# Ledger of designs, part 43: peptides against a protein of PDB entry 4HTP

Target 1, 231 residues: chain A of PDB entry 4HTP
Amino acid sequence: SQTVASHVPFADLCSTLERIQKSKGRAEKIRHFREFLDSWRKFHDALHKNHKDVTDSFYPAMRLILPQLERERMAYGIKETMLAKLYIELLNLPRDGKDALKLLNYRTPTGTHGDAGDFAMIAYFVLKPRCLQKGSLTIQQVNDLLDSIASNNSAKRKDLIKKSLLQLITQSSALEQKWLIRMIIKDLKLGVSQQTIFSVFHNDAAELHNVTTDLEKVCRQLHDPSVGLSD

## One batch from the design tools (peptide; aimed at target 1 V8 D12 R19 S39)

Design b2_p22_2_s3 (made by RFdiffusion4, then SolubleMPNN; from b2_p22_2, 11 letters changed)
Fold by OpenDDE base, seed 5:
Structure b2_p22_2_s3 (fold): chain B 231 residues (1-231), chain A 22 residues (1-22)
Amino acid sequence: as target 1 above (231 residues)
Amino acid sequence: SEVEEALAEMRKRMAEAEEEAK
C-alpha cells in the first residue's frame, strides 16, 4: 500500500529541519514544524480518501525528527569516526589534507566557525562544494536504508552496512547528509524540546508516549489532532 | 487528482522554504 512517506522527498523534511534550526524564536520553530505536519496530514487525507482503517501515519517522519526515541530499529553501530573515514574514502580526500583532518578532528575546531563538536556541520561544509546534485530519496527510502543498516549491524555484516551508507550518501545533497548524520547520531540540535514536538503533533502525544514508549503507536492513535485518547 | 494537487502544494511550500533559507 502507498504511504505518505513514499511520496515525500527526504529533502523536504531536511529543509523543514533546517528552517527550524535557523529560526531563533520558539514560535517560529513551532510554525515551521506545524506547517510541515499540516501538509503531511492534508496529503494523507487525500491519498487515503477512499481507504478506511489505514495504518499509515506520521511515524516515518517522526522517528527521524525524534531519533532518540527510536525503539523499533536497533542500534546502527555508527560513530562520527566511522563516517569520517567513509567520507575520506568516498571523496578521495588526502589523509593529511585540510578537509580530512577537519572530519577526523571534528572535536577540536581549528576554524572560525563555532561548529566545535558538531560533526554534521563540519561534514556539510566539506560536502557542499562536492555534492551538487539534488537528492532523490524519499522518507520511506531513507528509513528502509536505515533499517538495513541497523539489521546488518545486529548481524555484524560490516560490508552491507557500508553499502547502505554509500547508497544514502550518493543519493543525498550536502544538506540532506548533514541531517542524515544527525539522525544517525541521534542529535538534531533543533533548539526545541521533545515535549514541544509532541505538543504540536497532538495534545495527548506526550502522555501516550510516556505510558507506551511506542512512537509508532503515538503517531497512529493520535493521527487526527481532533480525536483524543479519551475518545 | 486531489492526491497530485496535495503533493504539489506540499512541494511548493517546501520549495519556498528552501528559497527563504538560502
Scores: peptide ipSAE 0.101, ipTM 0.738, DockQ to the pose 0.868
OpenDDE base, seeds 1, 2, 3, 4: peptide ipSAE 0.082, 0.083, 0.071, 0.077; ipTM 0.723, 0.725, 0.720, 0.723

Design b2_p22_2_s4 (made by RFdiffusion4, then SolubleMPNN; from b2_p22_2, 10 letters changed)
Fold by OpenDDE base, seed 1:
Structure b2_p22_2_s4 (fold): chain B 231 residues (1-231), chain A 22 residues (1-22)
Amino acid sequence: as target 1 above (231 residues)
Amino acid sequence: SEVEEALAEMREAMRKAEEEAK
């Protein structure tokens, strides 16, 4: 059966996350998240109009928004240094060049943008003038590739991990790659708390997650914002 | 299709949100 995630471009999620990050106030950040969520729910209702028993939910997006709560997918085994080396190789950057050094020494403040310590932002600026690819991945496809990475990490198949990473990179814009990196590293830097995300999703979401620690169950059971746990 | 229309509406909502943020 088709899922919402199989239709929604990953670019739409990344654009929403970018808006949230750029917003200064909590209220504006919440508004952007709510707009994406409401659109998702509306599309869900349309997609599943004739199907009563569906397991589809916001989970495919939520697990990317709150990657630190991921429990289904095992560890990626990917660090910033690995990504730096991959980009240097992929982009054929001179090892002693400015951009390669920025990626490798991302913790050292060398730039004017104050991006020290934020590898994803440094990568974004390196990629922006070089990335000619328009993003084509859906949220489902991104999750499938991330599943592959986690599985291959568990199996110690480094070459297959690289293959899946290259597929993600070559099919993503610079902006999408920025957010992919943050999802993999599990630090989105949105400026809103986990509690805020849950509260916007559903009033009972934080409570249910505290009990179950199962993000998918939270998304499925509390799919309808008007139906509570005690209902 | 109804699904394609719903997706288009979602995409349009995202586009509008982007324009408002700029």
Scores: peptide ipSAE 0.183, ipTM 0.782, DockQ to the pose 0.807
OpenDDE base, seeds 2, 3, 4, 5: peptide ipSAE 0.137, 0.079, 0.154, 0.135; ipTM 0.757, 0.674, 0.773, 0.763

Design b2_p22_3 (made by RFdiffusion4)
Pose (drawn by RFdiffusion4):
Structure b2_p22_3 (pose): chain A 221 residues (1-106, 117-231), chain P 22 residues (1-22)
Amino acid sequence: SQTVASHVPFADLCSTLERIQKSKGRAEKIRHFREFLDSWRKFHDALHKNHKDVTDSFYPAMRLILPQLERERMAYGIKETMLAKLYIELLNLPRDGKDALKLLNYGDFAMIAYFVLKPRCLQKGSLTIQQVNDLLDSIASNNSAKRKDLIKKSLLQLITQSSALEQKWLIRMIIKDLKLGVSQQTIFSVFHNDAAELHNVTTDLEKVCRQLHDPSVGLSD
Amino acid sequence: EEEEEEEEEQKEWWEELIEEHS
């Protein structure tokens, strides 16, 4: 019943992605990612130490790291133009004000929002990776159910409980373009030698994370 | 310098979390 994702602050995923994006070289981008992945695996063993048929995996984090491969969640129905309106309303921004104009006259949208949010209020987030995933699930379902009000509410929960950095990266997760500077092939190859292959055949991100959870155990086994 | 400090603090946090569940 328990998951690694319920114990990991979304902030730690975001700080990892930030350092990855900020790194100039491939080797350094891989290093930052590998450290998070390796810690996730060590904690997985400690958490599920004496457990039986464990289905937990790196999937809750991997689906945020490779969001373009997201298949389980339907479309979010979220445009950068409406996030601008959501922030103007939420932050009580005067429309003639400098911050409101930056959002309205839209180095992607996530960065503009980052610069707007950074000097404001909350500096430390509270959400875990699991809670972020649960809320993204509500948003995708409410888009399918044509409930734009429940989408606003769920997105408000995500935004108001998160730091500027987490919001920058959450935006990018929703738009599905992280701009990390490291390819999907590279990310799969760091995770597992066989991961790129398994994803080609299955197009299934959770299956790849679960089946190839152990790096020393290959597809042949 | 700030990134190094952040990495250190995160590593220590991981080690403590794993210890609590070992």

Design b2_p22_3_s1 (made by RFdiffusion4, then SolubleMPNN; from b2_p22_3, 9 letters changed)
Fold by OpenDDE base, seed 5:
Structure b2_p22_3_s1 (fold): chain B 231 residues (1-231), chain A 22 residues (1-22)
Amino acid sequence: as target 1 above (231 residues)
Amino acid sequence: SEEEEELEELKKRWEELIAKYE
């Protein structure tokens, strides 16, 4: 069956997240998220106009926005050091070069951008002059690749993990990779709380999540903002 | 601004997607 996530570019989610992060005020951050969500819901209604009972929901996006709440996927087994080594290899960076050292020593202040400790930002600047300007992945494809990584990590298939990571990297812009890294590391740095995200999604979302701890169930049951838990 | 242009393009893409299935 068709899903909204199969049509929405991952780049568009990343662009939204970038706007949220850059926004100074809580109200602006909320506005950007709400606009994306409203567009998603509107497209869902159009896409599924003739289908009443669909399992499709905002879950594919929500699990990327709130990766700390992911319970369906097992652990990726990926840390910053692994990504650093992968990028050095993939980009053929000189091991003793400035960019390789930045990636490996991401915690050390380099004094340039104040990005010390934020691996994703350091990676972004290394990738920006070297990567595609526009990615080609949908949200669904990103989730499929992340599922593959988690599954292969559980199975201890390191080569297959690398293969899936390479697919993600080679089909993504520098900006998309910045956000992808943050999703994998589970720290988006949006400047809004989980409670705020849930409150914008649905008034009952936080309550339902507190009881069920099931993000998919929250997204599915509370897909319509006008229909509450008691309805 | 570049950011405003990107936002407008994003909105346009959503409109196109919706229109295709409506």
Scores: peptide ipSAE 0.604, ipTM 0.933, DockQ to the pose 0.911
OpenDDE base, seeds 1, 2, 3, 4: peptide ipSAE 0.599, 0.593, 0.596, 0.598; ipTM 0.931, 0.931, 0.931, 0.931

Design b2_p22_3_s2 (made by RFdiffusion4, then SolubleMPNN; from b2_p22_3, 10 letters changed)
Fold by OpenDDE base, seed 5:
Structure b2_p22_3_s2 (fold): chain B 231 residues (1-231), chain A 22 residues (1-22)
Amino acid sequence: as target 1 above (231 residues)
Amino acid sequence: DEEEEELKKLKERWEELIKKFE
């Protein structure tokens, strides 16, 4: 069956996340998230108007927005140092060059943008002049690749992990890669709490998650904001 | 500005997507 995530560009999620991050106030951050969510729900209704009992929900996006709550896929086994080495190789960066050193020593202040300790931002600036301007991946495709990475990590198939990472990287803009890195590292730096995200999604979302610890169940059972747990 | 234009384009993409499946 078709899913909303199979039609929504990953770039559009990243653009929304970028707006949320850049917003100063809680209210503005909430507005950007709400607008994306509302659009998602409207499209869901259109896509599934003649189909009942669909399992499709906001889960494909939610698990990327709240990656620290991911329970379905296992650990990626990916750290910043691995990504740094991969980028150096892929971009053919001189190993002793400034950009390679920035990636490898991301915790050390470089004096450029004050991004010490934020690998994703450092990577962004290295990637921006070198990557394509628009990615080609949908949210579903991103999740499929992330699933592959987790599965192959569990199976200790390092070469296959690299293959999936290369697919992600080569089909993503610098901005998309910034957010992808943050999703993998599980730190989006949005400036909004988990509770806020849940509260915007559904009034009962935090409660249901506290009981089940299952994001998919939360998204599926509470996909309609007007229908509560007790209904 | 550029940010507002990007937001506008995003909204338009959603509208087009929804319209396609109505």
Scores: peptide ipSAE 0.527, ipTM 0.912, DockQ to the pose 0.954
OpenDDE base, seeds 1, 2, 3, 4: peptide ipSAE 0.506, 0.484, 0.516, 0.517; ipTM 0.904, 0.900, 0.909, 0.909

Design b2_p22_3_s3 (made by RFdiffusion4, then SolubleMPNN; from b2_p22_3, 11 letters changed)
Fold by OpenDDE base, seed 3:
Structure b2_p22_3_s3 (fold): chain B 231 residues (1-231), chain A 22 residues (1-22)
Amino acid sequence: as target 1 above (231 residues)
Amino acid sequence: MEEEEELKKLRERWEKLIASFS
């Protein structure tokens, strides 16, 4: 069956996240998230107009926005050091070169941007002059690749993990990779709390999540903002 | 200006997507 996530570009989620991060006020951050969510719900209604009993929901996006709440897929087994080495190899960066050293020593303040300790930002600046301007992946495809990484990590298939990572990297812009890294590391740095995200999604979302710890169930049961838990 | 243009394009993509299934 068709899902909303199979049609929505990953780039559009990343652009929304970038706007949220850059917004200074809570109200602006909420506005950008709400606009994306409303668009998603409208498309869901159009896509599933003749099919009322669908399991499709905001879950594919929500699990990327709140990656620390992911429970369906196992651990990726990926850290910043692994990603640094992968980028050095993939981009054919000299090991003793400036960019390779920036990636490996991302915790040390070496640059003018003050991005010390944020690997995703360091990677972004290294990738920006070297990557595609526009990615080609949908949200569904990103989740499929992340599922593959987690499954292969559990199975100790390092070669297949690398294959999926290469597919993500080669089909993503520098901005998309910045956010993908943050999703994998499980730190988006949006400047908005989990409770705020849930509150914007649905008034009962935080309560249902506290009881079930099931993000998919939260997204599915509370898909309609006008229908509560008691209804 | 660039951010506004990007936001406009994003909205247009959603509108096109919704229209294709309505």
Scores: peptide ipSAE 0.525, ipTM 0.903, DockQ to the pose 0.915
OpenDDE base, seeds 1, 2, 4, 5: peptide ipSAE 0.522, 0.499, 0.506, 0.524; ipTM 0.901, 0.895, 0.897, 0.903; seed 5 fails the geometry check

Design b2_p22_3_s4 (made by RFdiffusion4, then SolubleMPNN; from b2_p22_3, 11 letters changed)
Fold by OpenDDE base, seed 5:
Structure b2_p22_3_s4 (fold): chain B 231 residues (1-231), chain A 22 residues (1-22)
Amino acid sequence: as target 1 above (231 residues)
Amino acid sequence: SEEERELEELRRRWEELIAQFE
């Protein structure tokens, strides 16, 4: 069956996350998230107009927005140093060059942006002049590739991990890669708590998650904001 | 602003997606 995630560009999620991050106030951050969520739900209703009992939900997006709560896929086994080395190779950066060193020594204050300790931001500025302007991946495709990475990490298939990472990287803009990195590292730096995200999603979401610790169940059971747990 | 233009484009894309399945 079709899913909302199979139609929504990953770029659009990243654009929303970028707006949330840049927003100064909690209310503005909430507004951007709410708009994305509302659009998702409207599209869900249209897509599944004549279909009952679908399993499709906001879960494909939610697990990327709250990656620290991911329980379905296993660990990626990916650290900043691995990504740095991959980018150096892929972009053919001189190993002793400024950009390679920025990636490898991302914790050390270097450059003009003051992004020390934020690998994703450092990577963004290295990638921006070198990558395509618009990615081609849907949210579903991103999740499929991330699933592949986790599975291959569990199986200790490093070459296949690299293959999936290359697919992600080569089909993503610099902005998309910034957020993808943050999703993999599990630190989005949105400036909004998970409780806030849950509260915007559904009034009962935090409670259900506290009991089940299952994001998919939360998203599926509470996909309608007007239908509570007790209904 | 550029930010507002990008937001409007995002909104437009959602509208187009929804319209295809209404």
Scores: peptide ipSAE 0.537, ipTM 0.918, DockQ to the pose 0.909
OpenDDE base, seeds 1, 2, 3, 4: peptide ipSAE 0.522, 0.509, 0.528, 0.518; ipTM 0.913, 0.910, 0.916, 0.913

Design b2_p22_4 (made by RFdiffusion4)
Pose (drawn by RFdiffusion4):
Structure b2_p22_4 (pose): chain A 221 residues (1-106, 117-231), chain P 22 residues (1-22)
Amino acid sequence: SQTVASHVPFADLCSTLERIQKSKGRAEKIRHFREFLDSWRKFHDALHKNHKDVTDSFYPAMRLILPQLERERMAYGIKETMLAKLYIELLNLPRDGKDALKLLNYGDFAMIAYFVLKPRCLQKGSLTIQQVNDLLDSIASNNSAKRKDLIKKSLLQLITQSSALEQKWLIRMIIKDLKLGVSQQTIFSVFHNDAAELHNVTTDLEKVCRQLHDPSVGLSD
Amino acid sequence: SHATFNEKWAELHTESEERLAA
């Protein structure tokens, strides 16, 4: 019943992605990612130490790191133009004000929102990776159910409980373009030698994470 | 029990940040 994702602050995933994006070289981008992945695996063993048929995996984090491969969640129905309106309303931004104009006259949208949010209020987030995933699930379902009000509420939960950095990365996760500077093939190859292959055949991110959870146990086994 | 596991994660995360700083 328990998950690694319920114990990991979304902030730690975001700080990892931030360092990855900021790194100039491939080796350094891989190093930051590998450290998070390796810690996730160590914690998985400690958490599920004496457990039986464990289905937990790196999938809750991997689906955010490779969001373009997201298949379980339907479309979010979220445009950058409406996030701008949501922030103007939420932050009580005067429309003649400098910050409101930056959002309206839209180095992607996530960065603009980052610069707007950074000097403001909350500096430390509270959400776990699991809670972020649960809320993204509600947003995708409510888009399918044509409930734009419930989408606003769920997104408001995500935004108001998160730091500027988490929001920058959450926006990129929703738009599905992280701009990390490291390819999907590279990310799969760091995770597991066979991961790129398994994904080609299955097109199934959760299956790849779960089946190839152990790096020393290959597809042949 | 859940708090202990949160502390365990914090430990692992600190160790990872120390490796990255080295």

Design b2_p22_4_s1 (made by RFdiffusion4, then SolubleMPNN; from b2_p22_4, 12 letters changed)
Fold by OpenDDE base, seed 3:
Structure b2_p22_4_s1 (fold): chain B 231 residues (1-231), chain A 22 residues (1-22)
Amino acid sequence: as target 1 above (231 residues)
Amino acid sequence: MDEELRKLWAELRAEAEARLAA
């Protein structure tokens, strides 16, 4: 079935997340998120103009914004060390070279950026001069690939995991990969709380999530910001 | 991707960017 996520570039989500992260105040962070959400809802209304009873919702984006709340997709089995080794191989980085060592020893400060301990930021700077300037993936495609990774992890198919990761990497900009890494590791470092994200999405979102622990249900039932739980 | 839908999304985002820049 046709979904909003199948039409929304992953790059647009990433640029929004980047702006949220760079924003200093809570209000500014909220503004960036709200504008993205509003665009999504308006697009949803246009896409599903003649279909009132659809299951499509903000869930495909929300599960990437709040990856720690993911319950549908099983564990990826991916950590920073695995990604470091993958990038070294993919980018053909000398093993004893500066960039390879940065990725492997990401917890140790090596530069002036103060990115020690943040693997995604370390990866970003390594990738920036080496990757596509613009990615081509939609949010749906990203989620499909992440689903594949989780499924193959459960099935212990390491080769297929690598295949899906390579597809994600080769079709993504450095910025998109930065955020993709954070989504996989489940730490976005947005500087805004989960409760704030829920509150912006819908006034009843936090409550419904606390009861159901079902992010998709939250997004679907509370798709309309004007319709509450009691309605 | 449907060209009309792609255009619609682009327009929505452009409008959002304009609001954010104001």
Scores: peptide ipSAE 0.724, ipTM 0.957, DockQ to the pose 0.751
OpenDDE base, seeds 1, 2, 4, 5: peptide ipSAE 0.722, 0.723, 0.720, 0.723; ipTM 0.957, 0.955, 0.957, 0.958

Design b2_p22_4_s2 (made by RFdiffusion4, then SolubleMPNN; from b2_p22_4, 14 letters changed)
Fold by OpenDDE base, seed 2:
Structure b2_p22_4_s2 (fold): chain B 231 residues (1-231), chain A 22 residues (1-22)
Amino acid sequence: as target 1 above (231 residues)
Amino acid sequence: MDEELRKKWEELREEAEKRLEE
């Protein structure tokens, strides 16, 4: 069955996240998230116009926005060091070069940008002059690849993990990779709380999540913002 | 990707951008 996630570019989610991060005020951050969510819901209605009781929901996006709440997908087994090494290899960076050292020593302040300790930002600047301007992945494809990584990590198939990572990287812009890294590391640094995200999604979302700890269930049951838990 | 659906998504995003500019 078709899903909204299979039609939504990952780039659009990343652009929204970037806007949220750059927004100074809480209200502005919320506005950007709300507009993306509204677009998603409207698209859902269009996609499923003749189908009732579909299981499709915002979950594919929500699990990327709130990756720390992921319970379905197992651990990736990926750390910054692994990503650094992968980028060095993929980009053919000299190991003793500035960019390679920035990636490997991301915790050490070396530059003027104040991005020390944020691997994703460091990676972004290394990638920006070297990567595609626009990626080609949908949200569904990103999730599929992340599922593959988690599954292969569990199976200790390092070669297949690398393969999936390479697919993600080669089909993503620098900006998309910045956010992808943050999703994998499970720290988006949006400047809005989990509670705020839930509140914008649905008034009852935080409560339902507190009870169920099931993000998919939250997204499915509270897909319609006008229908509450008690309805 | 279905071209019609692609266009629909783009339209929705354009509308969203207009609202964000208001």
Scores: peptide ipSAE 0.685, ipTM 0.944, DockQ to the pose 0.772
OpenDDE base, seeds 1, 3, 4, 5: peptide ipSAE 0.681, 0.679, 0.677, 0.684; ipTM 0.943, 0.942, 0.942, 0.944

Design b2_p22_4_s3 (made by RFdiffusion4, then SolubleMPNN; from b2_p22_4, 12 letters changed)
Fold by OpenDDE base, seed 2:
Structure b2_p22_4_s3 (fold): chain B 231 residues (1-231), chain A 22 residues (1-22)
Amino acid sequence: as target 1 above (231 residues)
Amino acid sequence: MDAQLQAEWARLRAEAEEKLAA
């Protein structure tokens, strides 16, 4: 279907998230998120200029930004250990090598970056010198692959889970993979609260989510920032 | 991806970068 998410590079979301994480203070973090959201809304208007009644919304992006609020997609069943083993295999890392050990023992302080306990950051530094590909996935494609992972986890199809993970990994930069990992683990470490994200999205978003716990409904019903819940 | 739509998204992001730089 024709959606904004099918045209927005996943890389652009990741770069925004990276900027938010690196920003000092709430105001600067909000600024980066707001500009991305504004771009999305403007693009939505351009894409759907001749179609006023569409179900398309910010939901495909929002569910990646607030993955802990995911209700449509079931659990991935993916832990850091699984990802570590996958990367060791995929990158052909020596089992007793420095990088393999960093991935497997990600909780132990190693190196100068102080990233102990943050698997995504450890993975990033391992991937950075090895990833030659530029990311090519759209937000829609990322969500489709994540849907596949969740579905196959429910069905206990481990081989198909691996297949989808490999598709994600092989089509993503190191930076995109860092954020993808955090989305899967459901901890983005942005330094802004859920309430802040909702408040920037729409004044009524937090309230509607508190009542419905339905992120898609929130994004759809409150798509227009100028139209309130009671309107 | 439609080239025109891709260009539109790129334009919007460029505008956003300008705003962020100001």
Scores: peptide ipSAE 0.696, ipTM 0.948, DockQ to the pose 0.757
OpenDDE base, seeds 1, 3, 4, 5: peptide ipSAE 0.691, 0.691, 0.690, 0.694; ipTM 0.947, 0.946, 0.946, 0.948

Design b2_p22_4_s4 (made by RFdiffusion4, then SolubleMPNN; from b2_p22_4, 9 letters changed)
Fold by OpenDDE base, seed 2:
Structure b2_p22_4_s4 (fold): chain B 231 residues (1-231), chain A 22 residues (1-22)
Amino acid sequence: as target 1 above (231 residues)
Amino acid sequence: SDAEMRELWAKLRAEAEERLAA
């Protein structure tokens, strides 16, 4: 189906998230998110100019930004140790090598970067010299693959889980994989609260989410920032 | 077309970058 998410590169979301994370002040973090959201809304208006009754919304992006609030897809069943082993295999890293040990012992300080306990950052540095500089996945494709992973986890199909993970990995840059890992683990470390994200999205978003706990409904009903819940 | 949509998104992002840089 024709959606905004089917046209938006996952790389652009990741670059925005990276900027938010690197920004020190709340205001700067908000600015980066707002600009991405505004681009999305403008694109939506253009894409759906002749279609008034669409269900398309910011939801495909929002569920990646706030993965803790995901309710549509079930658990991935993926932990850092699984990803570490997968990367070691995929990249053919020597098991006793520095990079393999960094991934496996991600909780122990081993390097100068001070990224102990942050698997995504450790993975980033291992991947950076070994993967594509720019990924090719759209936000829709990422969500489709994540849906596949969750579905196959529920079905206990480990081989199909691996297949989807491999597709994500091979079509993503190191930076994109960093954020993808954080989305899967459900910890983005953006330095902004859920409330802040909702407040930037729509003034009534937090309230509606508190009542419905439905992130898609929040994104759909409050797609237009000028139209409130009472309207 | 898909190409036109990609171009539009790229344009929107470029404009956003300009605003962020100001």
Scores: peptide ipSAE 0.750, ipTM 0.969, DockQ to the pose 0.879
OpenDDE base, seeds 1, 3, 4, 5: peptide ipSAE 0.746, 0.748, 0.744, 0.747; ipTM 0.968, 0.969, 0.968, 0.969

Design b2_p22_5 (made by RFdiffusion4)
Pose (drawn by RFdiffusion4):
Structure b2_p22_5 (pose): chain A 221 residues (1-106, 117-231), chain P 22 residues (1-22)
Amino acid sequence: SQTVASHVPFADLCSTLERIQKSKGRAEKIRHFREFLDSWRKFHDALHKNHKDVTDSFYPAMRLILPQLERERMAYGIKETMLAKLYIELLNLPRDGKDALKLLNYGDFAMIAYFVLKPRCLQKGSLTIQQVNDLLDSIASNNSAKRKDLIKKSLLQLITQSSALEQKWLIRMIIKDLKLGVSQQTIFSVFHNDAAELHNVTTDLEKVCRQLHDPSVGLSD
Amino acid sequence: SAEEEEEEEELDEWWEELIEEH
């Protein structure tokens, strides 16, 4: 019943992605990712130490790191133009004000929002990776259910409980373009030698994470 | 660079502590 994702601050995933994006070279981008992946695996063993048929995996994090491969969640129905309106309303931004104009006259949207949010209020987030995933699920379902009000509420929960950095990366997760500077093939190859292959056949990110959870155990076994 | 190194140390310590709790 328990999950690694329930114990990991979304902030730690975001700080990892930030360092990845910031790194100039491939080796350094891989290093930052590998450290998070390796810690996730060590904690998985400690958490599920004496457990039976464990289905937990790196999937809750991997689906945020490779969001373009997201298949379980339906479309979010979220445009950058409406996030701008949501922030202007939420932050009580005067429309003639400098910050409101930056959002309205839209180095992607996530960065503009980052610069707007950085000097403001909350500096330390509170959400775990699991809670972020649960809320993204509600947003995707409410888009399918045509409930734009429940989408606003769920997105408000995500936004107001998160730091500027988390929000920058959450935006990017919703738009599905992280701009990390490291390819999907590279990310899969760091995770597992066989991961790129398994994803080609299955097109199933959770299956790949679960089946190839152990790096020393290949597809042949 | 120093700030990044400090962040990495703090995260490692946090991981170690979380694993020790289990």

